# Peptides against a protein of PDB entry 3PBP: the designs that were tried, part 49

Target 1, 203 residues: chain A of PDB entry 3PBP
Amino acid sequence: LNEKDLNLILNKSLVMYESLDSTTDVIVKRNVIKQLQFVSKLHENWNSRFGKVDIQKEYRLAKVQGPFTINPFPGELYDYTATNIATILIDNGQNEIVCVSFDDGSLILLFKDLEMSMSWDVDNYVYNNSLVLIERVKLQREIKSLITLPEQLGKLYVISDNIIQQVNFMSWASTLSKCINESDLNPLAGLKFESKLEDIATI
Target 2, 203 residues: chain A of PDB entry 3PBP as posed
Amino acid sequence: LNEKDLNLILNKSLVMYESLDSTTDVIVKRNVIKQLQFVSKLHENWNSRFGKVDIQKEYRLAKVQGPFTINPFPGELYDYTATNIATILIDNGQNEIVCVSFDDGSLILLFKDLEMSMSWDVDNYVYNNSLVLIERVKLQREIKSLITLPEQLGKLYVISDNIIQQVNFMSWASTLSKSINESDLNPLAGLKFESKLEDIATI

## One batch from the design tools (peptide)

Design b1_p28_2_s1 (made by RFdiffusion4, then SolubleMPNN; from b1_p28_2, 12 letters changed)
Fold by OpenDDE base, seed 3:
Structure b1_p28_2_s1 (fold): chain B 203 residues (1-203), chain A 28 residues (1-28)
Amino acid sequence: as target 1 above (203 residues)
Amino acid sequence: SSEVEKVKKQLETKKKIGEFLIKEQLAK
């Protein structure tokens, strides 16, 4: 975590706080407020050793939210089990694609369209936990592992049986990155969400 | 601040992208 990342987290937390109104659920309000307080304290004490120790203690009280949902969930995968998960960077910012593999040999590529907060002193806290389906890729192989390389944007390596395959989705992910960074949706018109699959090596 | 407004716009953009993607899936 660097200063730039911390500022972004703070700004996101502020935006979430500003979105609260009289109709917001009490549990959500409490959770968003606690997160903002924590992040603000983290920002204030960034260079303080004492502050860091205190921050670590407070961070231990927070947890990741419960299970995620996929929208829409592919009906064909209802009877299958997720086997691997990976997160792939698509730019030098914080924009990422989530990939989940299933035991039928399918890969799904997912987009985080909503900002998620940490869970604070609430069991099974769930808010903005949805992921959006972008693409399903059918490999028809037993997927052993998913590998990502930080220096290779928009690329996922899939290890199955005796083969390594590369999934490259920069054809559409570069456009998504641009849309987000420029706050312009126009480039999405006519965009095809089709990843390129390539055999890399036999093992 | 200007930075907060920028982040707000980006978050709104992400939300709209999500809506777009859902519509694309439902159209199949």
Scores: peptide ipSAE 0.616, ipTM 0.950, DockQ to the pose 0.912
Fold by OpenDDE base, seed 4:
Structure b1_p28_2_s1 (fold): chain B 203 residues (1-203), chain A 28 residues (1-28)
Amino acid sequence: as target 1 above (203 residues)
Amino acid sequence: SSEVEKVKKQLETKKKIGEFLIKEQLAK
């Protein structure tokens, strides 16, 4: 975590806070407020040479939100179980793709279209937990693990029993990155969401 | 701030991208 990252988190939290209105669920309001309060304190502590406060108490109240939902969920995967999850950066601006593997050998690439907050002082908090399906890649292998390298944007390494494969989705992820960063949807027109699969090594 | 507004725009863009992607999937 650096200052830039913290500022982004703060700004996201502020945007979420500003989105609250009279129709917002009370639990959501409370959660967003707690999120903002924590991040604000963290930011203050980060920038302050003096007057640092103990934020450990507040941090201990935070939990990872879950479970996630997928929209649309591939019908063929209804009877299969998720086995691995990975997050892959697609740019230096913290844009990312989520990948989930299934026991049928499928990979799904998912987009976080909504901002998710941590769960604060609430059990089973669920809000903005939906991920959007981008692509399904059928490997037809037992997937043992998913590996990402921070220096390799838009690349996922899939490890099976006897092979390492690379999934490269920069062909479309670069466009997504551009769209997000420039706040322009025009480049999405005609974009093909097809990743490249390459065998890297035999084990 | 201008930074907040930028982030806001990006978040809105992400939302719209999501909507786009859903439509693309449903069209298959």
Scores: peptide ipSAE 0.617, ipTM 0.950, DockQ to the pose 0.919
Fold by OpenDDE base, seed 1:
Structure b1_p28_2_s1 (fold): chain B 203 residues (1-203), chain A 28 residues (1-28)
Amino acid sequence: as target 1 above (203 residues)
Amino acid sequence: SSEVEKVKKQLETKKKIGEFLIKEQLAK
């Protein structure tokens, strides 16, 4: 975590706070407020050694949110089990794609369309836990592991049996990155969400 | 602040992208 990242988290927390209204669930309100309070305190004490110690105690009280929802969930995968998960950076900022593998040999590429917060004081807190389906890639192999390289944006390496395959989705991810960074949806028109699959090596 | 507004716009954009993507999937 660096100052830039902290500022981003703070700003996200502020935006979430500002989104609260009379229709917002009380539990959500409480959670968002606590998130903002924590992040604000963290920001204030960023350069304070003493402040960092106190923050660590408070952070331990926070939990990761419960399970995610995938929309739409591919019906064909209802009977299969998720095996691996990976996060792939698509730019030099904070934009990323989530990949989940299944025991049928499928990969799903997912987009985080909503900002998630930590859970505070409430067990099983679930809010903004959406992941949106972008693409399904069928490998028809047993997927053993997913590997990402920080220096390789929009690339996922899939290890299955004795083969390493590369999934390259920069063909559409670059456009997504641009849309987010520029707050412009126009480039999405006509975009094909088709990744390139290539055999890289045998193991 | 301008930074907050920027982040707000980005988050709104992400939300809209999500909606777009869902529609694309449902159209298949």
Scores: peptide ipSAE 0.616, ipTM 0.949, DockQ to the pose 0.917
Fold by OpenDDE base, seed 5:
Structure b1_p28_2_s1 (fold): chain B 203 residues (1-203), chain A 28 residues (1-28)
Amino acid sequence: as target 1 above (203 residues)
Amino acid sequence: SSEVEKVKKQLETKKKIGEFLIKEQLAK
């Protein structure tokens, strides 16, 4: 975590806080407030040794939210089991794609359309836990591992028994990144969400 | 702040992108 990342988290937390209204669930309000309080404290004490110790303790109290949902979930994958998950950066602004593999050899590429907060003092907290389906890639192989390289934006390496394959989705992810960063949806018109698959090496 | 407003716009954009993507999938 660096200062830039912290500032982004703080700003996101502020936006979440400002989005609270009279119709917001009480549990959500409480959770968002606690998130903001924590991040604010972290920001205030960023260079403080004392602050770092206390923050670490408080951070341990935060939990990951409950299960996420995929919308729409591919019907063909309903009876299959997820095997691996990876997060792939698509730009330097912390925009990312989530990839999940299944035991049928499929990959799904997912978009986080909503901001997820950590869970604070609530068990099974679920809010803004949706992931949106972008693309399904059928590899028809047993997927052993998913690997990402920080220096390679929009690239996923899929490890199977005898082969390493690269999934490159920068063809559409670059446009997606631009849309987010510029707050403009126009570039999405006519965009094809089709990744490139390439064999990299034999194992 | 202006930075917060920028982030707000980006978050709204992400939401709209999600809606767009869902529609694209449902149209298949």
Scores: peptide ipSAE 0.614, ipTM 0.950, DockQ to the pose 0.939

Design b1_p28_2_s2 (made by RFdiffusion4, then SolubleMPNN; from b1_p28_2, 11 letters changed)
Fold by OpenDDE base, seed 4:
Structure b1_p28_2_s2 (fold): chain B 203 residues (1-203), chain A 28 residues (1-28)
Amino acid sequence: as target 1 above (203 residues)
Amino acid sequence: SEEVEKVKKQLETKKKVGEFLVERAKAK
């Protein structure tokens, strides 16, 4: 975590806070406020040489949110079980793709279209847990693990029993990143969301 | 701030991207 990252988190939290209105669920309001309070304190502490905040104490109150909602969920996968999950960065601006593998050998690439906060005071808090389907890749292998490398944007390594394969989705992710960063959807028109699969090594 | 507005705009864009992708999926 660096200052830029912290600022981004703070700004996101502020935006979420500003989105609250009279129609917002009380639980959501409380959670967003807690999120903002935590991040604000963290930010203040970061900028202050003298301010001591028990960041660890507040952070211990936070929980990872789940489960996710995938839309649309491929009908063919209804009877299969998710086996692995990975998050892949596609740029230096913290845009990311979520990948989930299934026991049928399928990979789904997912987009987080909504900002998700941590859960603070409520058990089983679920809000903005949206994931949108981008692409399904059928490997027809038993997927053992998903590996990402921070220095390799838009690349996912899939490990099976006897092979390591690379899924490279920068062909479309670069455009997606640009769209987000520039707030321009025009480049999405006609974009093919087809990843490249390459065998890297035999085990 | 300008930075907050930028982030806001990006978040809105992400939402729209999501909508686009959902519609794309329906069209297939």
Scores: peptide ipSAE 0.586, ipTM 0.936, DockQ to the pose 0.934
Fold by OpenDDE base, seed 3:
Structure b1_p28_2_s2 (fold): chain B 203 residues (1-203), chain A 28 residues (1-28)
Amino acid sequence: as target 1 above (203 residues)
Amino acid sequence: SEEVEKVKKQLETKKKVGEFLVERAKAK
């Protein structure tokens, strides 16, 4: 983590806190407050010289959040099982796409439309676990693994038994990134969400 | 602060993007 990233997390936590009202579930409210307290403490204790902070105590109290919900879930995939998951950055501002593979050889590209928080108090805590369907890519092969490279934005490498393929979705992800970063939905009009599939290597 | 407001707008935009995508996906 760097100072910029920490500031972003703090600001997100503040926004989440400010979104709380009388209709908010008590468990959600408590969880959001605890996250804000944690991040605020991190920010306060940030060592600018070393880019480090001691988070040992607080981190032990937090858990990874899950599971996710997918909306809409493709009907054709109801009888199939998810096999792999990957997260792909689409810009340098931490916008990302989630990809899930299925045992029918399908990939689904998903958008996180809600900000998540860590779980602090309750086992199996689930809040803002929304994933929205962008595109389904049918490979019609057994997918062994999904690989991403940090230096390659909007690219996913799919490994099967005999081939490595690249899924490139920067054709639409660049526009999506722009919409988010500029807080303007207008560029989405007429956008085609069609990724490019290319063979990279034969195994 | 200005930075907080910017983040707020981005989060709101993400939500709206999600709504757009849901409607699009259901239409297919």
Scores: peptide ipSAE 0.611, ipTM 0.932, DockQ to the pose 0.951
Fold by OpenDDE base, seed 2:
Structure b1_p28_2_s2 (fold): chain B 203 residues (1-203), chain A 28 residues (1-28)
Amino acid sequence: as target 1 above (203 residues)
Amino acid sequence: SEEVEKVKKQLETKKKVGEFLVERAKAK
């Protein structure tokens, strides 16, 4: 996390707080308020000189935690089990893609279309756990691990028994990032959501 | 603040992107 990221999280938390109304569930209200309080405290204690943040707190803020709802869920995957999950940054730490692998050798690339809140007082509490299907990539191999490198935007490394492959989706993710950051959906028209698959190494 | 409004707009955009993607998936 950097100062910019923390500010963004704070602002998101503020927006979530402002979205609360009389019809909002009490548990949701409490959770959102606690999140705002937490993030505000982090912001107050931010050491810009050293970038020191509590590691546990940083982890909680930076990592995607399930459970999630995927919409639409590919019908073919109902018979298969998810094996791995990864989060891939597509810009300077603001927007990300979630990837889930399945035991049929498929990868699904997912978009977080709703802002979620962290769990605070309630175990397994998840609010706005929505994920939207972008692309399904069929590798037709057993996927052992998913690896991402923060410095490599829009790239996912897939490890199987004998090969490391790179999934590169910056061809569309750059446009997606721009759309979000500029609040302009026009560039999505005609955009092809097709990732590039490349063999990196044989293992 | 202006910054908060910007973030709000971005979140709304994300929601719309999601809707777009869902409709796209249904069309296939």
Scores: peptide ipSAE 0.612, ipTM 0.932, DockQ to the pose 0.907
Fold by OpenDDE base, seed 1:
Structure b1_p28_2_s2 (fold): chain B 203 residues (1-203), chain A 28 residues (1-28)
Amino acid sequence: as target 1 above (203 residues)
Amino acid sequence: SEEVEKVKKQLETKKKVGEFLVERAKAK
């Protein structure tokens, strides 16, 4: 992220906010509001590309309502509690990845293998409870919040302690998106599901 | 409609992707 990008994101967030109406799903409303709040704070306190951002409040996007079944569920996480959940778009066709954080500092990236057609409407978040494990990312930090930004496909921002980190999974998500959109599974063969973790800013 | 059929195809693909991922996870 740079200042120019942040400005764009802010503007997009504002537009999204202004588009909210009485017909907008409650989850959508919450997500848009929380996103706007977060981006606004980032913009307000942006010092440099890797500078400090003063975030006074924990910003969490709307938690997707369960119950969920994760298959396979990582055995290592049986004794830990899920703390946050986020949905990240990976293309313009509304394919998405679900991310769940745990109190051990782990992130799991999940695929919704079962999705009702009505859930394709971004204004009405209806999710099936089936989730499939793609990747586990161990941050070894207390995760406070998961943030997504508009037009930042396949990117998740993780707020933990005094650091904002970006998880970028477009390296595999682009292929996954292609597979779904083209109904071709061949590109999945040999695909490495390894996300990139990068420090973005300190809080 | 073509759109409906496309959606149906995508849904089926998602199921298969899920199956693939499950098997991959088990193999680790």
Scores: peptide ipSAE 0.612, ipTM 0.926, DockQ to the pose 0.343

Design b1_p28_2_s4 (made by RFdiffusion4, then SolubleMPNN; from b1_p28_2, 10 letters changed)
Fold by OpenDDE base, seed 5:
Structure b1_p28_2_s4 (fold): chain B 203 residues (1-203), chain A 28 residues (1-28)
Amino acid sequence: as target 1 above (203 residues)
Amino acid sequence: SEEVEKVKKKLETKKKIGKFLIEKQKAK
């Protein structure tokens, strides 16, 4: 990752932030804000001369808020706290995967099997928060941020203290998208739900 | 409408996928 790439990420994050309005989901708003804050900090601390980013240790990520029901919930994560949430598009904006990071360095990839509806009426609050576990990815790092880039389908950027990694799950997400769009589950048979992890840059 | 039916079909498919994924996890 070079300065040009970081600038691009920043600009994209700004555009995403500016697109937020009163109709945007609260979770989405929060995620975009967190992303922007982190990327902005990275940009401010970018040393172009040495190609290094000094991430101040004091960046406190706000806790992921939202009642989520994860099924099945990994027993190993029961005692750990969710640190970040991201939504990754897997097709032309209709289907998405949810990713949640935990303080043990794990990522879980989740499927929304039910449409999430948020009622703003406090008296009739119906929130469908069903999420289904697809995959657990163990990074064994302190995850500082989850970044998604517009127009990069099925890719998640994970930022830790010393490295930026890409999680690419299009190997299975493309099939999943097809199954949803065509209303046919047959292609899921034998599908391996294993994402690819790649190092992008050291920081 | 055709659009409503399409949405309905998509929702049903997602539910089925969810069930499939749950069963896959149980089998591990």
Scores: peptide ipSAE 0.626, ipTM 0.935, DockQ to the pose 0.307
Fold by OpenDDE base, seed 4:
Structure b1_p28_2_s4 (fold): chain B 203 residues (1-203), chain A 28 residues (1-28)
Amino acid sequence: as target 1 above (203 residues)
Amino acid sequence: SEEVEKVKKKLETKKKIGKFLIEKQKAK
């Protein structure tokens, strides 16, 4: 991610914000505002040289195609700044989870329930840039980087100053993948969306 | 085509999952 790309994302988010009017759904309004806040904070961090913004190429490309909204956005994170974004594959197909880290040490795991699209036409704005909150994981550490390995499904490596931690969400992601692939939501009933956190190494 | 129908079905499933997840968060 470079400044140009980030500016593009910011501009797209601004376009979405400007598309809001009195007829816009309250949920949409909230999501767009939160998106703008999110991107603005990323932009601020980039410009201020505070922290690292690590965004995977695939997610960057998705952002370039359109801004994203988070539903619901955790209220506790409203005043915090996003620091990293990663996309994690959960199967050998195209199903994936999006992860965003914040400067309070939180991770949010997100589901793409809609295909990302961009509209520059304010009059034809369609809310289809949805990221749905699955889980919030509190690491209580400053997150420096998010790393994924393509061969390791449903695993996210979180790098802080002195430790590498693994977030493993295959406990629920395998079921989610099955539901998507089989077009059956029944297995979601009673499913706990609780990821496993493990210390991998001290650095 | 069959492929198009499969894609449509997958998209609809994802939408339903999204709704499910949103409702789950609201219940917390």
Scores: peptide ipSAE 0.622, ipTM 0.933, DockQ to the pose 0.427
Fold by OpenDDE base, seed 3:
Structure b1_p28_2_s4 (fold): chain B 203 residues (1-203), chain A 28 residues (1-28)
Amino acid sequence: as target 1 above (203 residues)
Amino acid sequence: SEEVEKVKKKLETKKKIGKFLIEKQKAK
């Protein structure tokens, strides 16, 4: 995820948070709040590390972007802080996977099941900033950064203190891409959403 | 347009995929 993507997610999360009311399901509320918390922390970390984003400015802009939720949000991650976000292309089209890292060393891979749209009308906001949990990968390392290479589909590079690891999810992402592009869910039957983790280099 | 219809179809497919994935998580 680049700064722009993070800002978009933050904005969506803020909108979702602001949309919470007394009629909102408690589980939904919890998910939205936790999403906002982790994205805000990610944004803060991004700002601290790269000095490119004014958090306050982005929060103001985010109010217009609509809510963002993770479904289901892993309960085990409620007490942990999101540290990095990345978007990984899975085909030459518009299909992508979102990855979020946490300070417990976990990675979550997320699917955008709804198209994200900006809602300029606060009174007529649509909840379409949805992320669905695909897989949780436990690295048990302090994740310093997430790197993607546009020419390498379905691959994420995870940098920790002493090692660079590759997460390869093309085993399932290729099928997912096909399902989206062909509008056929049949290939999802029996598909295992298990990514391959490989050590690339020791640093 | 045909292009618009393709986009709509993809959107519906993504929604269905999302539902499928959620159900898989619940089954664990």
Scores: peptide ipSAE 0.622, ipTM 0.933, DockQ to the pose 0.459
Fold by OpenDDE base, seed 2:
Structure b1_p28_2_s4 (fold): chain B 203 residues (1-203), chain A 28 residues (1-28)
Amino acid sequence: as target 1 above (203 residues)
Amino acid sequence: SEEVEKVKKKLETKKKIGKFLIEKQKAK
């Protein structure tokens, strides 16, 4: 985490706060307010020299986020179990894709279309937990782990018992990133969301 | 602030992208 990232989180938290209205649920309001307070405190306590911030008192009150809602959820996967999750950066501006693997060997690539907040008062409380299906990749392997490298944008490494495979989705993710950053959806027209699968190594 | 407005715009864009993607899946 750097100062720029912290500022981004702060601004996002402010936007979430500003989105609250008279129709917003009381629990949601409280959670968003606490989120904003936490991030504001982080910002105030940021030490740029050392890259440190005292968050111990506030962070301990936060809970793990989840569960998520996937839309649409592939009907074929209803009877299967999610096995791994990974987040892959697609640019230097913290845009990311979420990947979930299933025990049938499928990967789903997901887009976070809504801003999320941490859980504060209620265990596993999440207001905006929306994930949108982009692509399903069928590997038909027992997926042991998902690995990402921060310096490799739009690449996911899938480890099975006998092989390491790379899923490269920069063919569409670069365009997606551009659309997000420029606030222009026009480049999405005609875009194919088809990732490239490559064998990296046998193990 | 300008930065806040930029973030707002980005978030709105993400929402629109989400809707676009959902519709694309339905069309398959």
Scores: peptide ipSAE 0.627, ipTM 0.936, DockQ to the pose 0.904

